# Designs tried in a protein design run: peptides against a protein of PDB entry 3OAK. Part 42

Target 1, 145 residues: chain A of PDB entry 3OAK
Amino acid sequence: DDLEQYLDEKILRLKDEMNIAAQLDIDTLNKRIETGDTSLIAMQKVKLLPKVVSVLSKANLADTILDNNLLQSVRIWLEPLPDGSLPSFEIQKSLFAALNDLPVKTEHLKESGLGRVVIFYTKSKRVEAQLARLAEKLIAEWTRP

## One batch from the design tools (peptide; aimed at target 1 R75 L109 F120 W142)

Design b1_p29_2_s3 (made by RFdiffusion4, then SolubleMPNN; from b1_p29_2, 11 letters changed)
Fold by OpenDDE base, seed 5:
Structure b1_p29_2_s3 (fold): chain B 145 residues (1-145), chain A 29 residues (1-29)
Amino acid sequence: as target 1 above (145 residues)
Amino acid sequence: SEELEKFWKEMEEEGLKLAEEAEKKYEEF
């Protein structure tokens, strides 16, 4: 129906925006590495983060979020960067918090690749302890029958 | 189920691998 179509389009637009933001930040970081210009700061994801969190926090969008594989873009935002560094603490914290309230199932983890990345946060030596605990909590919830 | 167990086993292995790869890259830069 019209509402479902509207919601799908909304989520798909956000998904695209997230992917663009991630790529722009990667481009910035790669240029920083290439040129040594430390004034180059990747900020596109941070700028978009409030909108992402707002959408992820809306219970009425949960099905649309999951059906349109928005979690793939969440996964992209959480992946380690080309130089092995991690996205900002705020991005990690906000996304893990948002994920905690979504009814994520195994099928969503498979199609998004998010499972691997969240486990990564439980294994990485450079992840803050509080965020590692959040990642562990998510894994525990997702592995429940 | 065996399917689910296999999935999480693979995810555990892949997640660990990703962590090792990221650490290697971080040390290189």
Scores: peptide ipSAE 0.646, ipTM 0.933, DockQ to the pose 0.877
OpenDDE base, seeds 1, 2, 3, 4: peptide ipSAE 0.642, 0.642, 0.641, 0.642; ipTM 0.933, 0.933, 0.933, 0.932

Design b1_p29_2_s4 (made by RFdiffusion4, then SolubleMPNN; from b1_p29_2, 9 letters changed)
Fold by OpenDDE base, seed 5:
Structure b1_p29_2_s4 (fold): chain B 145 residues (1-145), chain A 29 residues (1-29)
Amino acid sequence: as target 1 above (145 residues)
Amino acid sequence: SKELKEFWEEAFKEGEELAEEAEKKYEEF
């Protein structure tokens, strides 16, 4: 199926872009830590966020998103940074909103590692209350029979 | 199932550990 192939390729490209953006931000922050240069700002994920949100919000892409393990890249974007800080509030908010509308199953959580990271957001003392509540909601939904 | 229970038990454990580690790093830097 040409359409299926096209969609797979689209998602896989985005997945790659997300991973690159995450790594570039990590590199920036590591350099900031190493040099003490506080002018170094990690912005690659923020720049790509609109595209990520656009894709994640499309219901017709849900199966493609899940089948290609795009949630692994979502997990990477949500992980705490090298200095223990969190990704921007906007990234957190956007990704959790998107996750809330995806038919995520246990198998997707296993292959992406997203489960433990969302649980992290229920445990962290530095997560905004509204996002912690949303993380709790997701866990509650995902753990239902 | 047993497998599902074990998966979530591990996920909760790891999530907690991740939170503790992140907090430690944040305080360190």
Scores: peptide ipSAE 0.667, ipTM 0.942, DockQ to the pose 0.924
OpenDDE base, seeds 1, 2, 3, 4: peptide ipSAE 0.666, 0.663, 0.664, 0.665; ipTM 0.942, 0.941, 0.941, 0.942

Design b1_p29_3_s2 (made by RFdiffusion4, then SolubleMPNN; its pose is not in this set)
Fold by OpenDDE base, seed 3:
Formats: sequence, structure tokens, C-alpha cells
Structure b1_p29_3_s2 (fold): chain B 145 residues (1-145), chain A 29 residues (1-29)
Amino acid sequence: as target 1 above (145 residues)
Amino acid sequence: MDIEFHKELRENPYISLEELKKLAEEARK
């Protein structure tokens, strides 16, 4: 119906925006490494984060989020960057909080690649302890029989 | 571990639930 179409388009537009923001940040950091220009700072994801959080927190969008594989873009945002760093603490915290409240099923993990990335967060010593614990909680929930 | 993990992520980010369970178990050791 009209509402379903509107919501699909809304989520797909956000998905595109997230993917573009991630790629722009990757390009910025690759150029920083290549040129040594330390004035280059990746800020596109941080700028878009409030909009992402707003959408992910809305219960009425949960089905649309999951059906359109927005979690693939969430996975991309959580991946390590070209310089080896992780996304900002605020991005990590916000996305893990959102994941904790979404009714994520095994099929969503498979099509998004999210599970493998979250495993990384359970193991990495560069991740804040509170987020490592939350990552472990999510993995435990997602791997239940 | 991080370098090899990143390489694996880039090559195949989509793994089965069974593989995920295996990785989770190994991570707990």
C-alpha cells in the first residue's frame, strides 16, 4: 500500500545515504594515508548519525529496516577503517544500542554480514569494555537454538 | 588477529550461522 511504499523508499534512501557516507569517509582516510595530509578528517558518518539513530529507534520502522537489509549498512559503518581505527565511540554505542532493541533474526544476520563483525567487537582489545559486553550479549542471543 | 580477521571480512563477510557459532565458541577460549 501507499504507507508501505513510503516507508520502503524512506529506508532505502537512508541506506544509500549511509553507504555514501561510509565510502566518503573511507576515501578521505585513504587519501590521508596516501598524501600524509593530517588535516583530512572523516566526518560524514558522524554528521549523518543523528538521522540514523532517529530512524533505528522508531518501532514502526523495524519491519521496514529489516526487510530492506538496512543492517548491511549498519555492518559497513561498524567495520574497521583503512587506517586500522574503529568508528567513533558514539557511532559504536548508538548502533549497538539500536541493535539491542531490534528483533533481529538469523536470516538478517546472514544477508547483512553483521554477525561476523559483531564477533570482532567481542574480541578486540580496542573496543570499550561496555560495548564488548553488549556485543557478547547480542552474539549469545543470535546463536541460541 | 585483527589483520587476518579484516582480510577474511573483506573476502567473505557473509558466513553461515554454523560458522558464526564456531567463531563465537573460539572467541570465548
Scores: peptide ipSAE 0.315, ipTM 0.839, DockQ to the pose 0.691
OpenDDE base, seeds 1, 2, 4, 5: peptide ipSAE 0.314, 0.299, 0.312, 0.303; ipTM 0.843, 0.834, 0.838, 0.831

Design b1_p29_3_s3 (made by RFdiffusion4, then SolubleMPNN; its pose is not in this set)
Fold by OpenDDE base, seed 2:
Structure b1_p29_3_s3 (fold): chain B 145 residues (1-145), chain A 29 residues (1-29)
Amino acid sequence: as target 1 above (145 residues)
Amino acid sequence: SDIEFHKELQENPFISLEELKELAREAQS
């Protein structure tokens, strides 16, 4: 099917863009740690965030998103950075909101590694309370019999 | 720590449903 193929390619392109953005930010922060140059700022994920949010919010893309394991890239974006810091509040808020509206199944959690990361957000004292509560809500829904 | 957790994620990012349930229980306890 031409439409299915088009949608798959669209999601896979975004997945690549997300992974590249994440790696560039990691490289920036690693260099910042190595050199002490505080002018180095990781901004690639933030720049791409509007596009990510736009795609994740499209109901007609939900199946394509899940089937192509875009959640793996979402997991990567939510992971702590090399300096131990968390992604920006806006990234956290946007991604958790998007996850709340996706029909995530157990198989998607397994193949993406998203489960461990969201558990981290329920435990971390550095996470804003509103996002910790949202993380808890997601875990409750995903572990429901 | 967040750095320690990141290292753990890099080594083993995946989780079973049973393990997820167990971690959730521990987190809520």
Scores: peptide ipSAE 0.297, ipTM 0.852, DockQ to the pose 0.847
OpenDDE base, seeds 1, 3, 4, 5: peptide ipSAE 0.249, 0.279, 0.258, 0.288; ipTM 0.833, 0.848, 0.834, 0.849

Design b1_p29_4 (made by RFdiffusion4; failed a check: too like the target's own chain)
Pose (drawn by RFdiffusion4):
Structure b1_p29_4 (pose): chain A 145 residues (1-145), chain P 29 residues (1-29)
Amino acid sequence: as target 1 above (145 residues)
Amino acid sequence: DDHEEYLDEMEELEEMSEEELEELLEEEK
C-alpha cells in the first residue's frame, strides 16, 4: 500500500543522500591530496548526520531500514577515507549507538558488508577506546554460534 | 549454512592486521 511505499521511498532517498554525501567528502579529500590545499575539509556527512540519526533511531522504521540495505550506507560512512583517516567522532559514536539498537541479522551483515568495517574499528589505533569497546560488543552480538 | 560461513569469515577477519583490513576495504570500493 501507499504507506509501505512511502516508507521504502523515505529510506531509499536517505540511502542515496548518504552515498552522495560520502562521495563528496571523498572527492574533497582526494582534491585535498592532489592539491595540498589545507583549507579543504569534508563536512557533507556531518551535515546530513542528524537526518540519518533521526531515521536510525525510530523502532518503527527498523524493518524498512533493514529490508532496503540502508546499512550498506552506514558501512560507507564508517570506512576509512583515502588518506587512512576516520570519519568524525560524532559520526562514529552516533552510528554505533544506532546499531546497538537495531535487530541486525546475518543476512543484513552479508548484504551491507557492515561486519568487515566494524572489525576494522576493533584494530584501528585512531579509534577512541570507548568506541572500540562498542565495536567489540557488536562483533560479539553478531558472532554468536 | 550461511550463518556458519559468516562466523568463519568473522574469525578470519579478527586475525587480520589493521593495514590488511584497510586494504580489504579499499578493494571493495

Design b1_p29_4_s1 (made by RFdiffusion4, then SolubleMPNN; from b1_p29_4, 11 letters changed)
Fold by OpenDDE base, seed 5:
Structure b1_p29_4_s1 (fold): chain B 145 residues (1-145), chain A 29 residues (1-29)
Amino acid sequence: as target 1 above (145 residues)
Amino acid sequence: SEHEEYLEEMRRLLEMSEEELLEELRKER
């Protein structure tokens, strides 16, 4: 129906915006590494984060979020950066909190690759304890028989 | 089932170290 189509388009637009933001930040960080220009700061994801959180927090959008594989973009945002560092603490915290409220199923994990990224967070020594616990909680939920 | 098959994948990943997982993530890029 019309509403469903509207919501699909909304989520797909956000997905594109997230992917663009991630790529722009990667480009910035790569250039910073290559040139040594410390004035180059990656801020595109941070700027978009409030919008992402707003969408992910809406229960009525859960099906649309999952059906359109927005979790693939969430995965991209959580992946280690070119220099091996992790995205900002705020991005991690916000996304893991949002994931905790989504009815994520196996099919969504497979099509997004999110599971393997979250497992990484359970292993990483660089992740804050509170976020590691959230990652572990998610993995436990997703791996239930 | 699809779920059981994915569980096997998850178990494999859970046995990896941080560095091994990082490498796997990079390979899939």
Scores: peptide ipSAE 0.638, ipTM 0.945, DockQ to the pose 0.931
OpenDDE base, seeds 1, 2, 3, 4: peptide ipSAE 0.631, 0.629, 0.636, 0.631; ipTM 0.944, 0.944, 0.945, 0.944

Design b1_p29_4_s4 (made by RFdiffusion4, then SolubleMPNN; from b1_p29_4, 9 letters changed)
Fold by OpenDDE base, seed 3:
Structure b1_p29_4_s4 (fold): chain B 145 residues (1-145), chain A 29 residues (1-29)
Amino acid sequence: as target 1 above (145 residues)
Amino acid sequence: SEHEEYLKEMEELLKLSEEELLELLEKER
C-alpha cells in the first residue's frame, strides 16, 4: 500500500545516504594516507549519525529496515577503515545499541554479512570492553540453535 | 537448513584471530 511504499522509499534513501557517507570517508582517509595530509578528517558518517539513530530507534520501521537490507549499510559503517582504525566510539555505541533492539534473523545476517563484522568486534583488543561484551551478546543470540 | 549452514559459517569465523578476521574483512571490500 501507499504507506508501505513510502516507508520503503524512506529506508532506501537512508541506505543510499549511509553508503555515500561511508565512501566519502574512505576517500578522505585514502587521500590522507597517500598525501600524508593529516588535516584531512573523515566526518561524513558522524554528520549523518543522528538521522541514522533516529530511524533505527523506531519500532514501526523494524520490518522495513530488515526487508530492505539496511543492515548491509550498518555493516559498512562498522567495518575497519583503510588505515586499520575503527569508526568512532559514538558510531559503534549507537549502532550496537540499535542492533540490540532489532529482531535480526539469520536471513538478514546472511544477506548483509553483518555477523562477520560483529565477530571481529568480539575479538578486537581496540574495542571498548562494554561494546565488546554487547557484540558477544549479539553473536550468542544470533547463533542460538 | 539455512540456519544450520549459517551456524557452521559462524563457527569457522570464531576460530580466526583478530588479525585473520581483519584480513578477511579487508579482502571483502
Scores: peptide ipSAE 0.661, ipTM 0.954, DockQ to the pose 0.905
OpenDDE base, seeds 1, 2, 4, 5: peptide ipSAE 0.657, 0.648, 0.654, 0.656; ipTM 0.953, 0.952, 0.952, 0.953; seeds 2, 5 fail the geometry check

Design b1_p29_5 (made by RFdiffusion4)
Pose (drawn by RFdiffusion4):
Structure b1_p29_5 (pose): chain A 145 residues (1-145), chain P 29 residues (1-29)
Amino acid sequence: as target 1 above (145 residues)
Amino acid sequence: AEEEEELEEIKTELEEEEEEAQEEWEELT
């Protein structure tokens, strides 16, 4: 019905917006490298983050989020950038807190590649200790026999 | 030239880390 299509469209729109924001930040960081212009900063993901957090925190949107592979875009947002730098602390924390509340299943991890990037957060030296503990906790919740 | 070599090294490290994180994930699951 219309309501279900409306919710799917809401999540699909957010997925595309998130992808555009990640790609624009990546272009900015490549541009920052090719040209050593130190004033260049990547802020599109940070600008869109409240909208992403608002959608991820709604329990009645969990099915729609999971069915439409929005977690693929979340993985993109967590991936290290071309120079090896991580996204801002606010993005990392907000995304991990939201994942703690979502009923993520193996199929979602398979389609999104989210498990790979969370493992990276257990190894990275640039990740704050509290967020590493959250990442380890999530890996544990997902590697249950 | 030095900056291009450094960037290639960073990309190679990132690719290796991605492969290692994927292998570890497969082992754990």

Design b1_p29_5_s2 (made by RFdiffusion4, then SolubleMPNN; from b1_p29_5, 12 letters changed)
Fold by OpenDDE base, seed 2:
Structure b1_p29_5_s2 (fold): chain B 145 residues (1-145), chain A 29 residues (1-29)
Amino acid sequence: as target 1 above (145 residues)
Amino acid sequence: MKKKEEMEKIKEELEKERKEAEEEWEKLT
């Protein structure tokens, strides 16, 4: 119906915006590494984060989010950066919080690759202990029989 | 900005951690 189509288009647009933001930040950091210009700051994901969180928090969008594999873009946002750093603390915290409220199933984790990435956050020495615990909580909830 | 050698060490560590995470994920699915 019209509402379903509208919601699909909304999520797909956000998915594109997220992917673009991620790539722009990657490009910025690659250029920073190449040129040594420390004034280059990757800010695209952080700028878009409020919109992402707003969408992920809406109950009426949950099915659309999962059906359109928006979690793939969430996974992309959680991937390590070219300089070996992780996404900002705020991005990690906000995304983990948002994921906690979504009815994520194993099939969604597989098709997005999000499962293995969140497990990574339970293991990485570069992850703050607070966020590692949030990742552990998610894994526990997703893997319970 | 971190030195190249330091960045490479971090990336190697990340690769190891990613591999471990992948192996664990495969065991769960």
Scores: peptide ipSAE 0.562, ipTM 0.899, DockQ to the pose 0.458
OpenDDE base, seeds 1, 3, 4, 5: peptide ipSAE 0.558, 0.556, 0.560, 0.557; ipTM 0.898, 0.897, 0.897, 0.898

Design b1_p29_5_s4 (made by RFdiffusion4, then SolubleMPNN; from b1_p29_5, 13 letters changed)
Fold by OpenDDE base, seed 4:
Structure b1_p29_5_s4 (fold): chain B 145 residues (1-145), chain A 29 residues (1-29)
Amino acid sequence: as target 1 above (145 residues)
Amino acid sequence: DERKKRMEEIKKKLEEERKEAEREWEELM
């Protein structure tokens, strides 16, 4: 199926872009830690966020998203940063909102590692209450019998 | 350096929270 192949490639490209953005931000923050240069700002994920949200919000891409394990890249984006900080409020909010509309199954959670990360957001005292509630909602839906 | 000290404290707490989260996830799955 030509369309399926096209969509697969689209999602795989986005995965790569997301992973690169995450790594660049990690590198920036590691350098900031090493050098003490506070002018170094990690912005790659933020720059790419609108595109990520756009893709995640498209119902016609849901199967492609899940089949290609884009959730692994979502998990990576939610991981704590080298300095112990968390991704921006906007990243958390946007991703949690987008995840809420995806038909995520346990197999997707296991292959991506997303579940354990989202649970972390229900436990961390540094997470905004609004976002913690979103994380809790996701966990509840994902673990529903 | 206070900046690094604070970072270390945050990372320590982070690790504890991560361990707790992972334990809970394993219990749920």
Scores: peptide ipSAE 0.538, ipTM 0.904, DockQ to the pose 0.503
OpenDDE base, seeds 1, 2, 3, 5: peptide ipSAE 0.534, 0.538, 0.536, 0.530; ipTM 0.902, 0.904, 0.903, 0.901

Design b1_p29_6 (made by RFdiffusion4; failed a check: the pose's geometry)
Pose (drawn by RFdiffusion4):
Structure b1_p29_6 (pose): chain A 145 residues (1-145), chain P 29 residues (1-29)
Amino acid sequence: as target 1 above (145 residues)
Amino acid sequence: SGLTAEELAEAEAEADEWLAHQEEKDAEA
């Protein structure tokens, strides 16, 4: 029905917006490298983050989020950038807190590649200790026999 | 019910590649 299509469209639009924001930040960081222009900063993901957090925090959107592979975009947002730098602390914390609340299943991890990037957060030396503990906790919740 | 051991090894291998790239950039900086 219309309501279900409306919700799918809402999540699909957010998925595309998140992908555009990640790609624009990546272009900015490549541009920052090719040209050593130190004023260049990547802020598109930070600008869109409140909208992403608002959607991820609604329990009645969990099915729609999971069914439409929005977690693929979340993984893209957590990936290290071309120079090896991580996204802002606010992005990391907000995304991990939202993941703690979502009923993520193996199929979702498989389609999103989210598990691979969370493991990276347990090994990275640039990740704050409290977020590493959150990442380890999530890996544990997902590697149950 | 969660990820298999093979799937976890694959995820660890991929994460090690990203970590090695991150440490190379730290050395260059």

Design b1_p29_6_s2 (made by RFdiffusion4, then SolubleMPNN; from b1_p29_6, 15 letters changed)
Fold by OpenDDE base, seed 3:
Structure b1_p29_6_s2 (fold): chain B 145 residues (1-145), chain A 29 residues (1-29)
Amino acid sequence: as target 1 above (145 residues)
Amino acid sequence: SGLSEEELKEWEEEADKLLKKEEEMEKLK
């Protein structure tokens, strides 16, 4: 129906925006590495984060989020950056909180590749202990028999 | 669970690749 179409389009637009933001940040950091210009700061994801959090927190959007594989963009946002660093703590915290409240199923993890990235967060030395523990919790829940 | 032990192992292996990459890049700083 009209509402479903509207919601699908909304999520797909956000997905595109997230992917663009991620790529712009990657480009910025690659340039920083190439030029040594430490004044180059990747901030596109941070700028878009409030909108992402707003969408991910809405229970009525859960099915639309999962059906349109928005988790693929979440995965991209969580992946290590070109310089080996992680996304900002705020991005990590916000996204893991959102994931904790979503009815994520195994199929969504497979189609997005998010599972492997969350496991990475259980092991990375750059991850705060509290988020590593949350990542472990999520993996345990997602892999239940 | 819809995830087999083999599939989980694959995810873990991919995670380890990411971890290795992170460590290598940090050493270059």
Scores: peptide ipSAE 0.553, ipTM 0.902, DockQ to the pose 0.741
OpenDDE base, seeds 1, 2, 4, 5: peptide ipSAE 0.546, 0.549, 0.552, 0.546; ipTM 0.901, 0.902, 0.902, 0.901

Design b1_p29_6_s4 (made by RFdiffusion4, then SolubleMPNN; from b1_p29_6, 16 letters changed)
Fold by OpenDDE base, seed 4:
Structure b1_p29_6_s4 (fold): chain B 145 residues (1-145), chain A 29 residues (1-29)
Amino acid sequence: as target 1 above (145 residues)
Amino acid sequence: SGLSEEELEEMEKEAEKLLEKEEEFEKLK
């Protein structure tokens, strides 16, 4: 219906924005590495984060979020950067908090690739303990029979 | 239902690629 279409389009637009932000940050970091210009700061994801969190926190959007594979973009935001570093702590914290409240199913994990990334966070030596625990909680929930 | 053991193992294998990337990062420190 009209509302469903509107919500789908909204989520898909956000998904696109997230992907663009991620790529722009990657480009910035790559340029930083190539040029040695330490003044180059990747902040496109951080700038968009409030909007992402706002959308992810809305229970009425859960189905739309999952159906449109917004989690793929969430996964992208959580993946290690080109230099192997992790996204900002704030991004990690916000996204994991949001994931904890979403009714994520196995099919969503597969189509988004989120499962592998969350598992990574359970094993990473760079992840804060509080987030590692949250990642472990998610994995435990997703592995329930 | 949740992820099967096989599915989990597959995801773990994929996660190893990311862990290797992190390991390289640590080596540079």
Scores: peptide ipSAE 0.590, ipTM 0.919, DockQ to the pose 0.797
OpenDDE base, seeds 1, 2, 3, 5: peptide ipSAE 0.589, 0.588, 0.590, 0.584; ipTM 0.918, 0.917, 0.918, 0.916

Design b1_p29_7 (made by RFdiffusion4)
Pose (drawn by RFdiffusion4):
Structure b1_p29_7 (pose): chain A 145 residues (1-145), chain P 29 residues (1-29)
Amino acid sequence: as target 1 above (145 residues)
Amino acid sequence: SLEEEFEEAKEMTAEDLFEEAAETLEEAA
C-alpha cells in the first residue's frame, strides 16, 4: 500500500543522500591531497547526520531500514577515508549507538558489509577507547553461535 | 560464514576498506 511505499521511498532517498554526502567528502579529501589546500574540510556527512540519526532512532522504521540495506550506507560512512583518517567522533558515536538498538541479523551484515568495518574499529589506533568497546560489544552480539 | 568473514576482516587494511567503499559508491551511482 501507499504507506509502505512511502516508507521505503523515505529510506531509499536517505540511502542515496548518504551516498552522495560520503562521495562528496571523499572528493574533497582527494582534492585536498592532489592539491595541498589545507583549508579543505569534509563536512557533508556531518551536515546530514541529524537526518540520519532521526531515521535510525525510530523503532517503527527498523524493518524498512533493514529491508532496504540502509546499513550499506552506514558502513560507507564509517569507512576510513583515502588518507586513512576516520570520520568525525560525532558520526562514529551516533552510528554505533543506533546500531546498538537495531535488530541486525546475519543477512543484513552480509548485504551491507557492516561487520567488516566494525572489526576495523576494534583494531584502529585512532578510535577512542569507548567507541572501541562499543564496536567490540557489537561484534560480540553478532558472533554468537 | 559470518565467523569466517569476521576472521578475514581482521586482516583488512584502511586501504582495502576504502577501495571496497569506493566500488560500492561507483556501483550505486

Design b1_p29_7_s1 (made by RFdiffusion4, then SolubleMPNN; from b1_p29_7, 11 letters changed)
Fold by OpenDDE base, seed 1:
Structure b1_p29_7_s1 (fold): chain B 145 residues (1-145), chain A 29 residues (1-29)
Amino acid sequence: as target 1 above (145 residues)
Amino acid sequence: SLLEEYKEAEKLTAKDLFEEAMKELQEAA
């Protein structure tokens, strides 16, 4: 099916873009740590975030998103950064909100590793309370019998 | 400085919690 193929390619391209953005930010922060150059700012994920949220919010893309393991890239975006910091508040909030609307199943959590990262957000003292609650909500939904 | 020590402690804590979370869900899967 032409439409199915188009949607698959769309999601896979976004997945690649997300992975690249994450790596570029990691590289930036590693260089910042190494050189002490505080002018180095990791901005790639933030720049791409609106596109990511837009795609994740499309009901017609839900199956394609899940089938192509885009959630792996979402997981990567949520992981702690080399400098020990977490992704920006906006990234966390936007992604948690988007995830709440997806019919995520156990198999998707396993293949993406997303469950492990989100539970981290329920435990970490560095996470804003508001976001911890969103993470808890996700875990509750995903562990529903 | 105390601030630097705090930042390092927070970094280590985050790492530990992350690894622990990964382990817990891995074992439960």
Scores: peptide ipSAE 0.055, ipTM 0.581, DockQ to the pose 0.077
OpenDDE base, seeds 2, 3, 4, 5: peptide ipSAE 0.032, 0.031, 0.030, 0.051; ipTM 0.535, 0.514, 0.493, 0.584

Design b1_p29_7_s2 (made by RFdiffusion4, then SolubleMPNN; from b1_p29_7, 10 letters changed)
Fold by OpenDDE base, seed 1:
Structure b1_p29_7_s2 (fold): chain B 145 residues (1-145), chain A 29 residues (1-29)
Amino acid sequence: as target 1 above (145 residues)
Amino acid sequence: SLLEEVEEAKTLTAEDLYKEALEELKKAA
């Protein structure tokens, strides 16, 4: 119906915005590496984060979020960056918190690739202990018998 | 199953998973 279509379009627009933000940050960091210009700072994801968190926190959007594979964009935001760094502490913390409230199923993890990325955060020695615990909690919940 | 995927991933090193993530990122770009 009209509402469902509206919500689908809203989520799809957000996916596009998230993907663009990620790519712009990648481009910025690649240029930083190539030029040595340390004044280049990747800020696009951080700027968009409040909107992402707002959407992910809406219970009435859960089905739309999952059906439209928004988790693929969440995965992209969590992936390592060209300079070898990880996304900011706030991005990690906010996304892990938001994911905890979503009824994520196996098919969603497979089509997004999010499962393997979150497992990375449970294994990486570079991840803050607090965030590693959040990642572990997600994995435990998703694999719960 | 998801459990099988997770168990498989648990056998991999952080570095292996890191490389996989980078490869996926490149595919999406």
Scores: peptide ipSAE 0.263, ipTM 0.814, DockQ to the pose 0.488
OpenDDE base, seeds 2, 3, 4, 5: peptide ipSAE 0.165, 0.131, 0.134, 0.022; ipTM 0.704, 0.721, 0.720, 0.533

Design b1_p29_7_s4 (made by RFdiffusion4, then SolubleMPNN; from b1_p29_7, 11 letters changed)
Fold by OpenDDE base, seed 5:
Structure b1_p29_7_s4 (fold): chain B 145 residues (1-145), chain A 29 residues (1-29)
Amino acid sequence: as target 1 above (145 residues)
Amino acid sequence: SLLEEYKEAEKLTAKDLFEEAMEELKKAA
């Protein structure tokens, strides 16, 4: 099916873009730590965030998103950064909100590792209370009998 | 590094908690 193939390619391209953005930010922060140059700012994920949120919000893309394990890239975006910090408040908030609208199943959580990371956000003392509550909401939904 | 070790520890803890939650879900189903 031409449409199915097109959608797969679209999601896979986004997945690649997300992975690249994450790596570029990691590289920037590593260089910042190495050189002490505080003018180095990681901005790639923030720049791409609107596109990511837009795609995640499309109901017609849900199956394609889940089948191609885009959630793995979402997990990567939520992981702690080289300087010990977490991704920005806006990234966390936007992703948690977007995840709420996806029909995520256990198999998707396992293959992406997203479940582990979101549980972390419910327990970490470094996470803002508001965001911890959003993470808790996701876990509650995913573990609902 | 200390950061890597800390991150791995956190991930393992999260994994255990997640798996525990999934097992509880299965029992309740």
Scores: peptide ipSAE 0.032, ipTM 0.552, DockQ to the pose 0.059
OpenDDE base, seeds 1, 2, 3, 4: peptide ipSAE 0.028, 0.030, 0.030, 0.029; ipTM 0.507, 0.554, 0.530, 0.537

